# Peptides against a protein of PDB entry 5GWM: the designs that were tried, part 26

Target 1, 52 residues: chain A of PDB entry 5GWM
Amino acid sequence: DSAISKEDEERYQKLVTENEQLQRLITQKEEKIRVLRQRLVERGDAKGTELN

## One batch from the design tools (peptide; made by RFdiffusion4, then SolubleMPNN)

Design b2_p16_4_s3 (from b2_p16_4, 8 letters changed)
Fold by OpenDDE base, seed 1:
Structure b2_p16_4_s3 (fold): chain B 52 residues (1-52), chain A 16 residues (1-16)
Amino acid sequence: as target 1 above (52 residues)
Amino acid sequence: AKLLQEREQRKKEILE
């Protein structure tokens, strides 16, 4: 491990913030997929089995 | 996700 520069720390903090935003977006998309799968099951739609 | 993993890897590399 080496000492980091101020520029490296600023880059790290940008990546922290971006990753937190992306993680929230992933969670929202995963929940949306879950809800859509459930709606297909409730409709008896055979397409529900094709969703990964 | 692949993109999120790539960002996490870059964070580790900056702090080595």
Scores: peptide ipSAE 0.052, ipTM 0.626, DockQ to the pose 0.232; fails the geometry check
Fold by OpenDDE base, seed 5:
Structure b2_p16_4_s3 (fold): chain B 52 residues (1-52), chain A 16 residues (1-16)
Amino acid sequence: as target 1 above (52 residues)
Amino acid sequence: AKLLQEREQRKKEILE
């Protein structure tokens, strides 16, 4: 098994970190969408929740 | 998420 180079390991770790950052951003956007949908329901504006 | 899937695929390719 060819051991990965130090440069390949550093590239892998960058991709891990980027994936984690992007996942956190996605989760934050999904939570914001959830909160907005909930506020529309609470206001009786149910038609706005069908768009997304 | 398509972008996360592409990143995961690149991580697998680095470990091959």
Scores: peptide ipSAE 0.049, ipTM 0.622, DockQ to the pose 0.233
Fold by OpenDDE base, seed 3:
Structure b2_p16_4_s3 (fold): chain B 52 residues (1-52), chain A 16 residues (1-16)
Amino acid sequence: as target 1 above (52 residues)
Amino acid sequence: AKLLQEREQRKKEILE
């Protein structure tokens, strides 16, 4: 069992933490894009319902 | 995202 060096474990943990932070940021941006798209649709539909 | 994938790849390489 090649014990991962303490230095390699610390590098791994830094990459885990950074990856998790970036993934959270991506998810937040994707959700914001989804919400903005939905609001554009709702505004389009509201204009469509006001025009009939 | 490419950057996230690159980090995941580096994590695998450290565990090899």
Scores: peptide ipSAE 0.048, ipTM 0.620, DockQ to the pose 0.244
Fold by OpenDDE base, seed 4:
Structure b2_p16_4_s3 (fold): chain B 52 residues (1-52), chain A 16 residues (1-16)
Amino acid sequence: as target 1 above (52 residues)
Amino acid sequence: AKLLQEREQRKKEILE
């Protein structure tokens, strides 16, 4: 097993932290998309109920 | 998603 150098460990930890930040940003965008889709459905349903 | 996958691949390569 090649001993991971201190520099490689520091690079790994930076990539871990960056991936965690990117994952949080993805989750926030997915939640925003969910909320926007729900608002579009509610507006569509309101128009559908006015037409019925 | 593609950038996240590329970062995960580099993390695996550092642990080899």
Scores: peptide ipSAE 0.049, ipTM 0.620, DockQ to the pose 0.230

Design b2_p16_4_s4 (from b2_p16_4, 6 letters changed)
Fold by OpenDDE base, seed 2:
Structure b2_p16_4_s4 (fold): chain B 52 residues (1-52), chain A 16 residues (1-16)
Amino acid sequence: as target 1 above (52 residues)
Amino acid sequence: KELEEKRRERQAEILA
């Protein structure tokens, strides 16, 4: 416990917080990609049904 | 909130 200074812990906590924010952003982008792929599938199905 | 509290506890332990 004595090996870590307060300043080092504060720097670590900033990095952890930033990492959590970035992870949330990644998740949001992944969800957006999922939704876009789903819409492409639905549009493909709609075009297929229009041709039949 | 719980995660933030644990971070404060760790900081307090370093200062003790």
Scores: peptide ipSAE 0.108, ipTM 0.712, DockQ to the pose 0.046
Fold by OpenDDE base, seed 4:
Structure b2_p16_4_s4 (fold): chain B 52 residues (1-52), chain A 16 residues (1-16)
Amino acid sequence: as target 1 above (52 residues)
Amino acid sequence: KELEEKRRERQAEILA
């Protein structure tokens, strides 16, 4: 068993924190994409209804 | 708080 140094643990925790921040950002972007896609569908439906 | 506590516990286990 290789003992992990305190410095290595601190580096690991920084990477974990950064990864969590990036994951939150990804989730926010995915939600924005979902909303935009929904708006496109609604506009398509409205345009189709207007043409019919 | 719970997630932070779990991290502190893991750190304590690794550094002990």
Scores: peptide ipSAE 0.088, ipTM 0.686, DockQ to the pose 0.049; fails the geometry check
Fold by OpenDDE base, seed 5:
Structure b2_p16_4_s4 (fold): chain B 52 residues (1-52), chain A 16 residues (1-16)
Amino acid sequence: as target 1 above (52 residues)
Amino acid sequence: KELEEKRRERQAEILA
Protein backbone atom coordinates (compact mmCIF):
# COMPACT_ATOMS: atom_id res chain seq x y z
CA ASP B 1 0.00 0.00 0.00
CA SER B 2 3.07 2.23 0.24
CA ALA B 3 4.28 4.07 -2.84
CA ILE B 4 7.83 3.87 -1.43
CA SER B 5 9.88 0.98 -2.81
CA LYS B 6 12.35 -1.03 -0.74
CA GLU B 7 15.17 0.59 -2.73
CA ASP B 8 13.86 4.10 -1.99
CA GLU B 9 13.63 3.25 1.72
CA GLU B 10 17.20 1.92 1.67
CA ARG B 11 18.40 5.17 0.04
CA TYR B 12 16.53 7.20 2.64
CA GLN B 13 17.99 5.17 5.52
CA LYS B 14 21.51 5.61 4.11
CA LEU B 15 20.99 9.38 4.17
CA VAL B 16 19.62 9.23 7.73
CA THR B 17 22.64 7.18 8.83
CA GLU B 18 25.05 9.60 7.16
CA ASN B 19 23.28 12.52 8.85
CA GLU B 20 23.65 10.80 12.23
CA GLN B 21 27.37 10.25 11.59
CA LEU B 22 27.86 13.89 10.59
CA GLN B 23 25.96 15.07 13.67
CA ARG B 24 28.26 13.00 15.91
CA LEU B 25 31.30 14.52 14.19
CA ILE B 26 29.90 18.05 14.67
CA THR B 27 29.31 17.35 18.37
CA GLN B 28 32.89 16.08 18.76
CA LYS B 29 34.29 19.21 17.10
CA GLU B 30 32.10 21.47 19.24
CA GLU B 31 33.33 19.72 22.40
CA LYS B 32 36.95 20.10 21.25
CA ILE B 33 36.37 23.83 20.68
CA ARG B 34 34.84 24.12 24.16
CA VAL B 35 37.82 22.38 25.77
CA LEU B 36 40.32 24.55 23.88
CA ARG B 37 38.50 27.73 24.93
CA GLN B 38 38.50 26.55 28.54
CA ARG B 39 42.24 25.84 28.39
CA LEU B 40 42.88 29.33 27.01
CA VAL B 41 40.94 30.83 29.93
CA GLU B 42 42.87 28.69 32.42
CA ARG B 43 46.20 29.70 30.86
CA GLY B 44 45.18 33.35 31.01
CA ASP B 45 44.33 32.98 34.68
CA ALA B 46 47.60 31.12 35.33
CA LYS B 47 49.58 33.92 33.66
CA GLY B 48 47.72 36.46 35.76
CA THR B 49 48.62 34.62 38.95
CA GLU B 50 52.22 34.17 37.82
CA LEU B 51 52.62 37.89 37.12
CA ASN B 52 51.43 38.76 40.62
CA LYS A 1 29.97 -2.50 11.20
CA GLU A 2 27.64 -1.92 14.15
CA LEU A 3 26.20 1.18 12.50
CA GLU A 4 25.46 -0.74 9.32
CA GLU A 5 23.81 -3.51 11.33
CA LYS A 6 21.55 -0.98 13.09
CA ARG A 7 20.65 0.48 9.70
CA ARG A 8 19.66 -2.97 8.42
CA GLU A 9 17.59 -3.61 11.55
CA ARG A 10 15.72 -0.31 11.14
CA GLN A 11 15.09 -1.08 7.48
CA ALA A 12 13.73 -4.52 8.37
CA GLU A 13 11.38 -2.98 10.96
CA ILE A 14 10.07 -0.33 8.55
CA LEU A 15 9.61 -2.78 5.67
CA ALA A 16 7.99 -5.57 7.74
Scores: peptide ipSAE 0.108, ipTM 0.702, DockQ to the pose 0.057
Fold by OpenDDE base, seed 1:
Parts: C-alpha cells; sequence; structure tokens
Structure b2_p16_4_s4 (fold): chain B 52 residues (1-52), chain A 16 residues (1-16)
C-alpha cells in the first residue's frame, strides 16, 4: 500500500528536520535585519537605511 | 507539537 521504503522515509524526515531548523534561522536573521534597519532610521542614517 | 505528532503517526502507518 505504501510506495515509500523505510530508508526513503528516514531520508525524508532528515530533510524535514533540516528544513525546519533552516526556517527558524531565516526567521531569526530576518528579525535581526528588521531591528538593524529600524536603528538606522532612528539614528537618521539615510545612507545606512538604503544599504539594507 | 501537534504537527510533529501527526508526522510520527504517519511514519508509524507507513512502516506498519
Amino acid sequence: as target 1 above (52 residues)
Amino acid sequence: KELEEKRRERQAEILA
């Protein structure tokens, strides 16, 4: 009934776990970028704001 | 937790 082997399922789960970890890291970096951009705006650093 | 549990349930079904 299943077209997937145990080995294929284990491989899939490794990829899912890695993807979840990478997604968390992306979210953390995006938030850090947002905070840094906001700090540049607050400092009146228009050039710094444009670089991001 | 709920998503992880559903994945474990599906794995158990696939491997049965």
Scores: peptide ipSAE 0.095, ipTM 0.691, DockQ to the pose 0.053

Design b2_p16_5_s2 (from b2_p16_5, 7 letters changed)
Fold by OpenDDE base, seed 1:
Structure b2_p16_5_s2 (fold): chain B 52 residues (1-52), chain A 16 residues (1-16)
Amino acid sequence: as target 1 above (52 residues)
Amino acid sequence: KEVEQLQELLKKLEEL
């Protein structure tokens, strides 16, 4: 049975940690996009109310 | 390569 070497386990754990960090960054960017879209809607609604 | 591409996309999204 090819036991995973300690070095291969340490490399795997680094990749898991990096994946979790990247997932957190994705979530932060998705939230930023949400906030920017909301601000664009609010500005659009303000312009729409001035035109009516 | 795929991780590097994702990191580059995240940097471009930082400028927004």
Scores: peptide ipSAE 0.047, ipTM 0.557, DockQ to the pose 0.474
Fold by OpenDDE base, seed 4:
Structure b2_p16_5_s2 (fold): chain B 52 residues (1-52), chain A 16 residues (1-16)
Amino acid sequence: as target 1 above (52 residues)
Amino acid sequence: KEVEQLQELLKKLEEL
């Protein structure tokens, strides 16, 4: 059973941390998209024809 | 205003 080296564990933990940071960034972008979609709906209800 | 919001939505999709 090849025990994971300390160097390999440290590399793995860096990748886990980077993945968590990227996942937070994705979630922030998805929330911005959600807010934009909601504003489009709210405007569609108020002015179903405003081209601006 | 609707077109401006659609353009901003498209920009956010391209940034993913």
Scores: peptide ipSAE 0.032, ipTM 0.667, DockQ to the pose 0.092; fails the geometry check
Fold by OpenDDE base, seed 5:
Structure b2_p16_5_s2 (fold): chain B 52 residues (1-52), chain A 16 residues (1-16)
Amino acid sequence: as target 1 above (52 residues)
Amino acid sequence: KEVEQLQELLKKLEEL
């Protein structure tokens, strides 16, 4: 069993940490998209209420 | 900046 070198474990842990950082950035962008979509709906509803 | 970070991560994955 080739024991994973300490250097390979440190590289893996770095990639895990970087992946967690990317996942946070994705979540922030998804939330921004959600807010923008909600504002488009609210503007659509506001136009619908002005037409009635 | 965000695309550069993704490209750096892809390079690190290709080096494994």
Scores: peptide ipSAE 0.029, ipTM 0.546, DockQ to the pose 0.078
Fold by OpenDDE base, seed 2:
Structure b2_p16_5_s2 (fold): chain B 52 residues (1-52), chain A 16 residues (1-16)
Amino acid sequence: as target 1 above (52 residues)
Amino acid sequence: KEVEQLQELLKKLEEL
């Protein structure tokens, strides 16, 4: 077991924290895309019901 | 691409 240097551990923890932040941002963008798609469906259905 | 690069760097650090 090569003991990871304190400097390599600090670099690892920075990358872990950044990866977690990016994963949270991805999830927030995916949820925003889902909500926008749902609103487009609801507006499409509203126009479809006005034409019928 | 940026997320994939960070994930690759994490894997390389876990192998040391």
Scores: peptide ipSAE 0.054, ipTM 0.617, DockQ to the pose 0.096

Design b2_p16_5_s4 (from b2_p16_5, 6 letters changed)
Fold by OpenDDE base, seed 5:
Structure b2_p16_5_s4 (fold): chain B 52 residues (1-52), chain A 16 residues (1-16)
Amino acid sequence: as target 1 above (52 residues)
Amino acid sequence: EEVEQLQRKLQELEEL
């Protein structure tokens, strides 16, 4: 059984940690986009109500 | 592969 080197395990753990960090940043940006889209809709609806 | 996909997706969201 070729036990993976401790160095190879540490490299794998670094990649897993980086992937989790990148996924968190992606989720934060996706939420920011969602909030901005919602504010554009609310402003569109507000302009629609002022024109009546 | 998955890490590179997340890196590309993060970059695309930074350019928006």
Scores: peptide ipSAE 0.038, ipTM 0.605, DockQ to the pose 0.640
Fold by OpenDDE base, seed 4:
Structure b2_p16_5_s4 (fold): chain B 52 residues (1-52), chain A 16 residues (1-16)
Amino acid sequence: as target 1 above (52 residues)
Amino acid sequence: EEVEQLQRKLQELEEL
């Protein structure tokens, strides 16, 4: 049984933490996109913003 | 789109 080194565990925990941070950022951006799309619909502005 | 860049980076981290 290859015991995971303490160094490998610390590297893994950094990747997990970074992934969780990126997931939160994605969710925040997707919610912002949803709100902006809704405001365009309410205004009757047919030109969707080309999102980069 | 910045969201697509973040999604790509998440996929790269899940493959490690």
Scores: peptide ipSAE 0.043, ipTM 0.628, DockQ to the pose 0.130; fails the geometry check
Fold by OpenDDE base, seed 2:
Structure b2_p16_5_s4 (fold): chain B 52 residues (1-52), chain A 16 residues (1-16)
Amino acid sequence: as target 1 above (52 residues)
Amino acid sequence: EEVEQLQRKLQELEEL
């Protein structure tokens, strides 16, 4: 059994934590993109209805 | 091996 050093375990845990933080940030950006796309559709529909 | 896979995944996420 290759015992992982305490230093390698601490490095691994930092990478796990950072990866989880980045994944949360990606999800937040994806939700923001979804909301912006929805607002663009609603504004497009509003302009289309004002021209008729 | 597992740490190297996690480092690759971290780098891919930092580039986004």
Scores: peptide ipSAE 0.047, ipTM 0.620, DockQ to the pose 0.093
Fold by OpenDDE base, seed 3:
Structure b2_p16_5_s4 (fold): chain B 52 residues (1-52), chain A 16 residues (1-16)
Amino acid sequence: as target 1 above (52 residues)
Amino acid sequence: EEVEQLQRKLQELEEL
């Protein structure tokens, strides 16, 4: 059993933690983009309803 | 751009 060195485990855990942080940031930014796009559509539709 | 940078970095971490 090649025991992963404590240093290799600490490096792995840093990469896992960084990956999870990046995934959360991606998801947050994608959701923010979605919400902003939806608000732009709603504002476009609100202007379209004010023009008829 | 920032999301694409994060996605590239995520892919780089998955390839390690």
Scores: peptide ipSAE 0.039, ipTM 0.620, DockQ to the pose 0.125

Design b2_p16_6_s1
Fold by OpenDDE base, seed 3:
Structure b2_p16_6_s1 (fold): chain B 52 residues (1-52), chain A 16 residues (1-16)
Amino acid sequence: as target 1 above (52 residues)
Amino acid sequence: KREEFEKRYQEVLEKL
């Protein structure tokens, strides 16, 4: 039974925390992409209404 | 940052 050293537990916890931060950044970027796509659609629809 | 993450991840895997 290789008991995980306290140093390896602290390194693991740093990696978990960094992974959670990266996941939050991914979610923030995905939401930003969603909002930008929605604004492009709304702007396309606004141009479509100016042509009618 | 990604290289430093991968390096720290490998350093943990090598000790398990």
Scores: peptide ipSAE 0.099, ipTM 0.651, DockQ to the pose 0.084
Fold by OpenDDE base, seed 2:
Structure b2_p16_6_s1 (fold): chain B 52 residues (1-52), chain A 16 residues (1-16)
Amino acid sequence: as target 1 above (52 residues)
Amino acid sequence: KREEFEKRYQEVLEKL
């Protein structure tokens, strides 16, 4: 049984941790994009209601 | 962060 070296296990755990950090950052940016799009729609709708 | 991730990923691939 080729036991994974302690060094290769430590490298794998660093990659897992960085992947989780990047996934959290993606989710935060996607939520920020959602909120900004909603605010743009609300401002567009306000201009549409002032023209009627 | 992306560059550091890519570097560590390549270091794992070179050992396979």
Scores: peptide ipSAE 0.091, ipTM 0.643, DockQ to the pose 0.080
Fold by OpenDDE base, seed 4:
Structure b2_p16_6_s1 (fold): chain B 52 residues (1-52), chain A 16 residues (1-16)
Amino acid sequence: as target 1 above (52 residues)
Amino acid sequence: KREEFEKRYQEVLEKL
């Protein structure tokens, strides 16, 4: 069995760590988008209540 | 080869 070189193992570990960091960043951006959408709805509802 | 890959994959996940 050709053992993966120590260099290939270190490259693989870097890619896994980068993927986890990118996934955390995606989740943070998705939550920010959710909050911004909610604030747009709340501002729409506030304008609707001022017109009644 | 596959079993060695699977072991190394798990060793990386345990460090995250």
Scores: peptide ipSAE 0.129, ipTM 0.689, DockQ to the pose 0.181
Fold by OpenDDE base, seed 5:
Structure b2_p16_6_s1 (fold): chain B 52 residues (1-52), chain A 16 residues (1-16)
Amino acid sequence: as target 1 above (52 residues)
Amino acid sequence: KREEFEKRYQEVLEKL
């Protein structure tokens, strides 16, 4: 029975925790990109209304 | 950020 060593289990749990942190950072960056794109559209629409 | 990582790491280990 290849019982994972305590050190290997600790390393695995570090990788799981790091992966979850990276996933949260990806989601936060994607939401920030969404908000910035929306603000660019709203500013484009404001410039389009000044030319009529 | 490092201390928060270490804290979350300990919280995972306590559940094993």
Scores: peptide ipSAE 0.112, ipTM 0.659, DockQ to the pose 0.043

Design b2_p16_6_s2
Fold by OpenDDE base, seed 5:
Structure b2_p16_6_s2 (fold): chain B 52 residues (1-52), chain A 16 residues (1-16)
Amino acid sequence: as target 1 above (52 residues)
Amino acid sequence: KVEEFKEKYQKVEEEL
C-alpha cells in the first residue's frame, strides 16, 4: 500500500489548479467566439433588412 | 501554458 507521498499530493494539487486555470481560459475563448459569431449574424440580418 | 502543463503531467507519470 504505497500511500501517496506528500510530494506526489502537492504535484497533483498543482496539476488540478493548472487544469482549472486552463479551463477558465478555454471558457473565456469560447464565450468570445460566441459573441463574435452573434455579431456576425446581427450584421448579416442588418444587411438583409436594408435590402428589403 | 498547455505545453508547460503537459510537460509537468509527463514528469508526474514518469515518477509513478
Scores: peptide ipSAE 0.061, ipTM 0.601, DockQ to the pose 0.077
Fold by OpenDDE base, seed 2:
Structure b2_p16_6_s2 (fold): chain B 52 residues (1-52), chain A 16 residues (1-16)
Amino acid sequence: as target 1 above (52 residues)
Amino acid sequence: KVEEFKEKYQKVEEEL
């Protein structure tokens, strides 16, 4: 078993940190998509109430 | 940011 070099461990930890940052950005975008979809539903419902 | 992540990942793969 070749022990992971200190340099390889430091590179791996940078990738883990970047992945965590990207996951936070994905969550923020998913929440924004949810809010935009809800606003589209509310606009559809407003048109449905005006046609009745 | 996604592209910067891919470039970092490729550099690690080239060194393994």
Scores: peptide ipSAE 0.061, ipTM 0.603, DockQ to the pose 0.078
Fold by OpenDDE base, seed 4:
Structure b2_p16_6_s2 (fold): chain B 52 residues (1-52), chain A 16 residues (1-16)
Amino acid sequence: as target 1 above (52 residues)
Amino acid sequence: KVEEFKEKYQKVEEEL
């Protein structure tokens, strides 16, 4: 049983924490993209209703 | 930030 070095465990935990932070950032960007797309549709629909 | 993470991950893979 190659016991994971304490230094390797600390390195792994830093990578896990960084991955979780990046995943939160991705989710925030995806939500922002969703909201921006919705606002573009609403503005497009408002122009479409003004042309009818 | 994503590139800095990728560089750190590659260093860990090279030590395994």
Scores: peptide ipSAE 0.055, ipTM 0.592, DockQ to the pose 0.081
Fold by OpenDDE base, seed 1:
Structure b2_p16_6_s2 (fold): chain B 52 residues (1-52), chain A 16 residues (1-16)
Amino acid sequence: as target 1 above (52 residues)
Amino acid sequence: KVEEFKEKYQKVEEEL
C-alpha cells in the first residue's frame, strides 16, 4: 500500500469540502423547488397542484 | 461545478 502523499491528502480534503458544498447547494435548490411548488398551489395553478 | 468536481475526482483516482 503506497503511503498517501501530503499532496494527495490535500487534494482529497479539497474534494471532500467541494462535495459538502455541492450537497448544500443541492439541498438549497430542492428547498427552492418546494417553495415554488407551494406558491403555485396557493395561486390555484393546476400545474402546481399536479406536482404535489 | 458538478462536472468540474467529477473531473477532479477522476484525476485523483488515476494517481492512486
Scores: peptide ipSAE 0.065, ipTM 0.609, DockQ to the pose 0.086

Design b2_p16_6_s4
Fold by OpenDDE base, seed 3:
Structure b2_p16_6_s4 (fold): chain B 52 residues (1-52), chain A 16 residues (1-16)
Amino acid sequence: as target 1 above (52 residues)
Amino acid sequence: KLKEFKERYEKVEKEL
């Protein structure tokens, strides 16, 4: 039984928390990219409907 | 930053 030191457990939990925060930030950026792409499509479609 | 973070995480995970 490798007794995990309290300091190593606290360090691990900090890294887990930072990883979760980075993962949330990645997801937020991906969603922002998705929304921006969708708005570009909608603007392209709006310009296509005005030409017709 | 992400590479350095991953290397630190994997280091601690191997020490647990």
Scores: peptide ipSAE 0.063, ipTM 0.603, DockQ to the pose 0.090
Fold by OpenDDE base, seed 2:
Structure b2_p16_6_s4 (fold): chain B 52 residues (1-52), chain A 16 residues (1-16)
Amino acid sequence: as target 1 above (52 residues)
Amino acid sequence: KLKEFKERYEKVEKEL
């Protein structure tokens, strides 16, 4: 049984926590990109309706 | 940052 040192466990837990924080930031950016793309589509559709 | 983080995480995971 390679007893994980307390220092290695604390280092691992910091990396897990930082990963969870980065994943939350990715999700927030992906949602912002989705909203911006939708607004571009709506503006394209509005221009298409003005040309008809 | 994300690449460097992933490389550090995979290193620690292999040492456990």
Scores: peptide ipSAE 0.061, ipTM 0.598, DockQ to the pose 0.096
Fold by OpenDDE base, seed 4:
Structure b2_p16_6_s4 (fold): chain B 52 residues (1-52), chain A 16 residues (1-16)
Amino acid sequence: as target 1 above (52 residues)
Amino acid sequence: KLKEFKERYEKVEKEL
């Protein structure tokens, strides 16, 4: 069992932390896309109701 | 940034 060097453990922990930060940014962008799509649907439905 | 991330990840994977 080659014990992971302290330097490789510190590199791994930096990658885990960066992955968590990137995942949070992805989730924020996905929520922004969801809200924008919902607003487009609501504007489409509002235009459909104004055309009657 | 993404290339540097990949190069660091591939280094850790070789030591596992």
Scores: peptide ipSAE 0.065, ipTM 0.594, DockQ to the pose 0.086
Fold by OpenDDE base, seed 5:
Structure b2_p16_6_s4 (fold): chain B 52 residues (1-52), chain A 16 residues (1-16)
Amino acid sequence: as target 1 above (52 residues)
Amino acid sequence: KLKEFKERYEKVEKEL
């Protein structure tokens, strides 16, 4: 069994760490999209109440 | 960033 080189293990660990960082950024963007959608609904409801 | 990630992953995958 060819043991993975220390260099390949270090490259793999960098990829794992970067994947975790990208997943955190995705979650942060999804939450920001949720908040922006909620603010658009609240503003739409405010305009709907001003027209009645 | 995603392109650079893919290029690094494909390098490691070829060395395994």
Scores: peptide ipSAE 0.062, ipTM 0.592, DockQ to the pose 0.090

Design b2_p16_7_s1
Fold by OpenDDE base, seed 5:
Structure b2_p16_7_s1 (fold): chain B 52 residues (1-52), chain A 16 residues (1-16)
Amino acid sequence: as target 1 above (52 residues)
Amino acid sequence: LDEKLAELQKKLEELL
């Protein structure tokens, strides 16, 4: 087993943390889109916002 | 955001 250096472990942990942060941001945006679409449906308005 | 997430996931896989 090649020992992982401390620097490699720290780099890995930074990437894990960034990945978790981005996943939370994606989820927040998806939920906002869902809520907006639901409000448009409830008001009898046309399609929700376009996803890019 | 999905593309950036995929990029990070790939980098994690390369470190495993």
Scores: peptide ipSAE 0.060, ipTM 0.626, DockQ to the pose 0.071
Fold by OpenDDE base, seed 2:
Structure b2_p16_7_s1 (fold): chain B 52 residues (1-52), chain A 16 residues (1-16)
Amino acid sequence: as target 1 above (52 residues)
Amino acid sequence: LDEKLAELQKKLEELL
C-alpha cells in the first residue's frame, strides 16, 4: 500500500471537517422542520376541537 | 445539503 501523501491527508482532513459541519447543518434544518410540523398539527387539532 | 454531504462522503471513501 502506497503511503498516503501529506497533500492527500490534508485534503482528507478538510473533507472530514466539512462533512461534519454539513451533517450538523442538516440536523439543525431537520429539527426546525419537525418543530414547524408540530405547530401545524397543534393548530389543526385546535380547529378540530373547536368544531365539536 | 444532502447531495453535498453524499459527494463529500464519496470523496472520503476514495481516499481510504
Scores: peptide ipSAE 0.064, ipTM 0.635, DockQ to the pose 0.074
Fold by OpenDDE base, seed 3:
Structure b2_p16_7_s1 (fold): chain B 52 residues (1-52), chain A 16 residues (1-16)
Amino acid sequence: as target 1 above (52 residues)
Amino acid sequence: LDEKLAELQKKLEELL
């Protein structure tokens, strides 16, 4: 039984937490982009530049 | 941001 070291567990938990935070941030930005695009459509405004 | 997420996910996978 390869007991995970305390250091590896701490690294794991840190990476999980950070990854989740970044994923939430991405989702929030994507939703904001979606809402802005929808508002542009509703106003008949020209398509905003898509970020590559 | 997506690249940073991908990097962290890769590091996480390497620890598993």
Scores: peptide ipSAE 0.062, ipTM 0.631, DockQ to the pose 0.075
Fold by OpenDDE base, seed 4:
Structure b2_p16_7_s1 (fold): chain B 52 residues (1-52), chain A 16 residues (1-16)
Amino acid sequence: as target 1 above (52 residues)
Amino acid sequence: LDEKLAELQKKLEELL
């Protein structure tokens, strides 16, 4: 069993926290995309923005 | 988002 160093554990915990923050940001953007698409449908606007 | 994902992936690879 290779003991994980305290430094590696701290790096891992930072990575986990940053990943959770990124996931929240993705969810927020996905919701914004959903709302914008719905508004375009309601207006009958054929102009979809390509969202990469 | 892609840049941040790449940064996180690099950090993960450095721990392996």
Scores: peptide ipSAE 0.055, ipTM 0.620, DockQ to the pose 0.079

Design b2_p16_7_s3
Fold by OpenDDE base, seed 5:
Structure b2_p16_7_s3 (fold): chain B 52 residues (1-52), chain A 16 residues (1-16)
Amino acid sequence: as target 1 above (52 residues)
Amino acid sequence: LDEKLEELRKKKEELL
């Protein structure tokens, strides 16, 4: 039974941790994009109501 | 341990 080296386990754990961190960062950026898009819509609607 | 090899393979496949 070739036990995986401790070094290989540590490398894979680092990749898992990095992937989790990147996924959190993606979610934060997606939420920021959503909020910015919503503010642009609200400003567009405010201009549309001011023109009527 | 074959079980630990399989765990690392699954983690690798999830990351790719």
Scores: peptide ipSAE 0.068, ipTM 0.639, DockQ to the pose 0.061
Fold by OpenDDE base, seed 2:
Structure b2_p16_7_s3 (fold): chain B 52 residues (1-52), chain A 16 residues (1-16)
Amino acid sequence: as target 1 above (52 residues)
Amino acid sequence: LDEKLEELRKKKEELL
């Protein structure tokens, strides 16, 4: 029987759950980077328009 | 058992 032990299944499920948590954290950081870049553009454009 | 093993195989393939 190709049965994974219950202990190995529990270890694997912990790894899957941790990976999903890390992926969510990556997505949150990527969105934060996007927002910060947008704010830098808006501040650059505001300074450029005030000097002209 | 076989369905659970297949679920774990699919999740393994998604992580690789």
Scores: peptide ipSAE 0.059, ipTM 0.638, DockQ to the pose 0.061
Fold by OpenDDE base, seed 1:
Structure b2_p16_7_s3 (fold): chain B 52 residues (1-52), chain A 16 residues (1-16)
Amino acid sequence: as target 1 above (52 residues)
Amino acid sequence: LDEKLEELRKKKEELL
């Protein structure tokens, strides 16, 4: 069986691992953006209730 | 061994 070289395997595993780390970081930033947007809505609603 | 090589090829194509 023509096995892939150990060097090529290690290169592909590094790319996969980096991609997974970047995806986790994106998800964390998206959650932070969601929380910040929700806080802006809640502050808008609080100001709307104070103006009424 | 051929199955592992094919899995790595598929992962490569998903990253490109």
Scores: peptide ipSAE 0.071, ipTM 0.644, DockQ to the pose 0.064
Fold by OpenDDE base, seed 3:
Structure b2_p16_7_s3 (fold): chain B 52 residues (1-52), chain A 16 residues (1-16)
Amino acid sequence: as target 1 above (52 residues)
Amino acid sequence: LDEKLEELRKKKEELL
């Protein structure tokens, strides 16, 4: 049975964990960008309603 | 042992 070395398992687990952390960070940044864009639209609309 | 090897292969493939 080709035992993967404990070192190889630890390397793969680090890569998996890092990838998951990066994916969470990407998702958080994308959501933050979405929220900021929405707030800019709402502020634009609020200025448009105040000017008429 | 073979199951753990296959798990690591799958994780590697998912990361690439």
Scores: peptide ipSAE 0.072, ipTM 0.648, DockQ to the pose 0.062

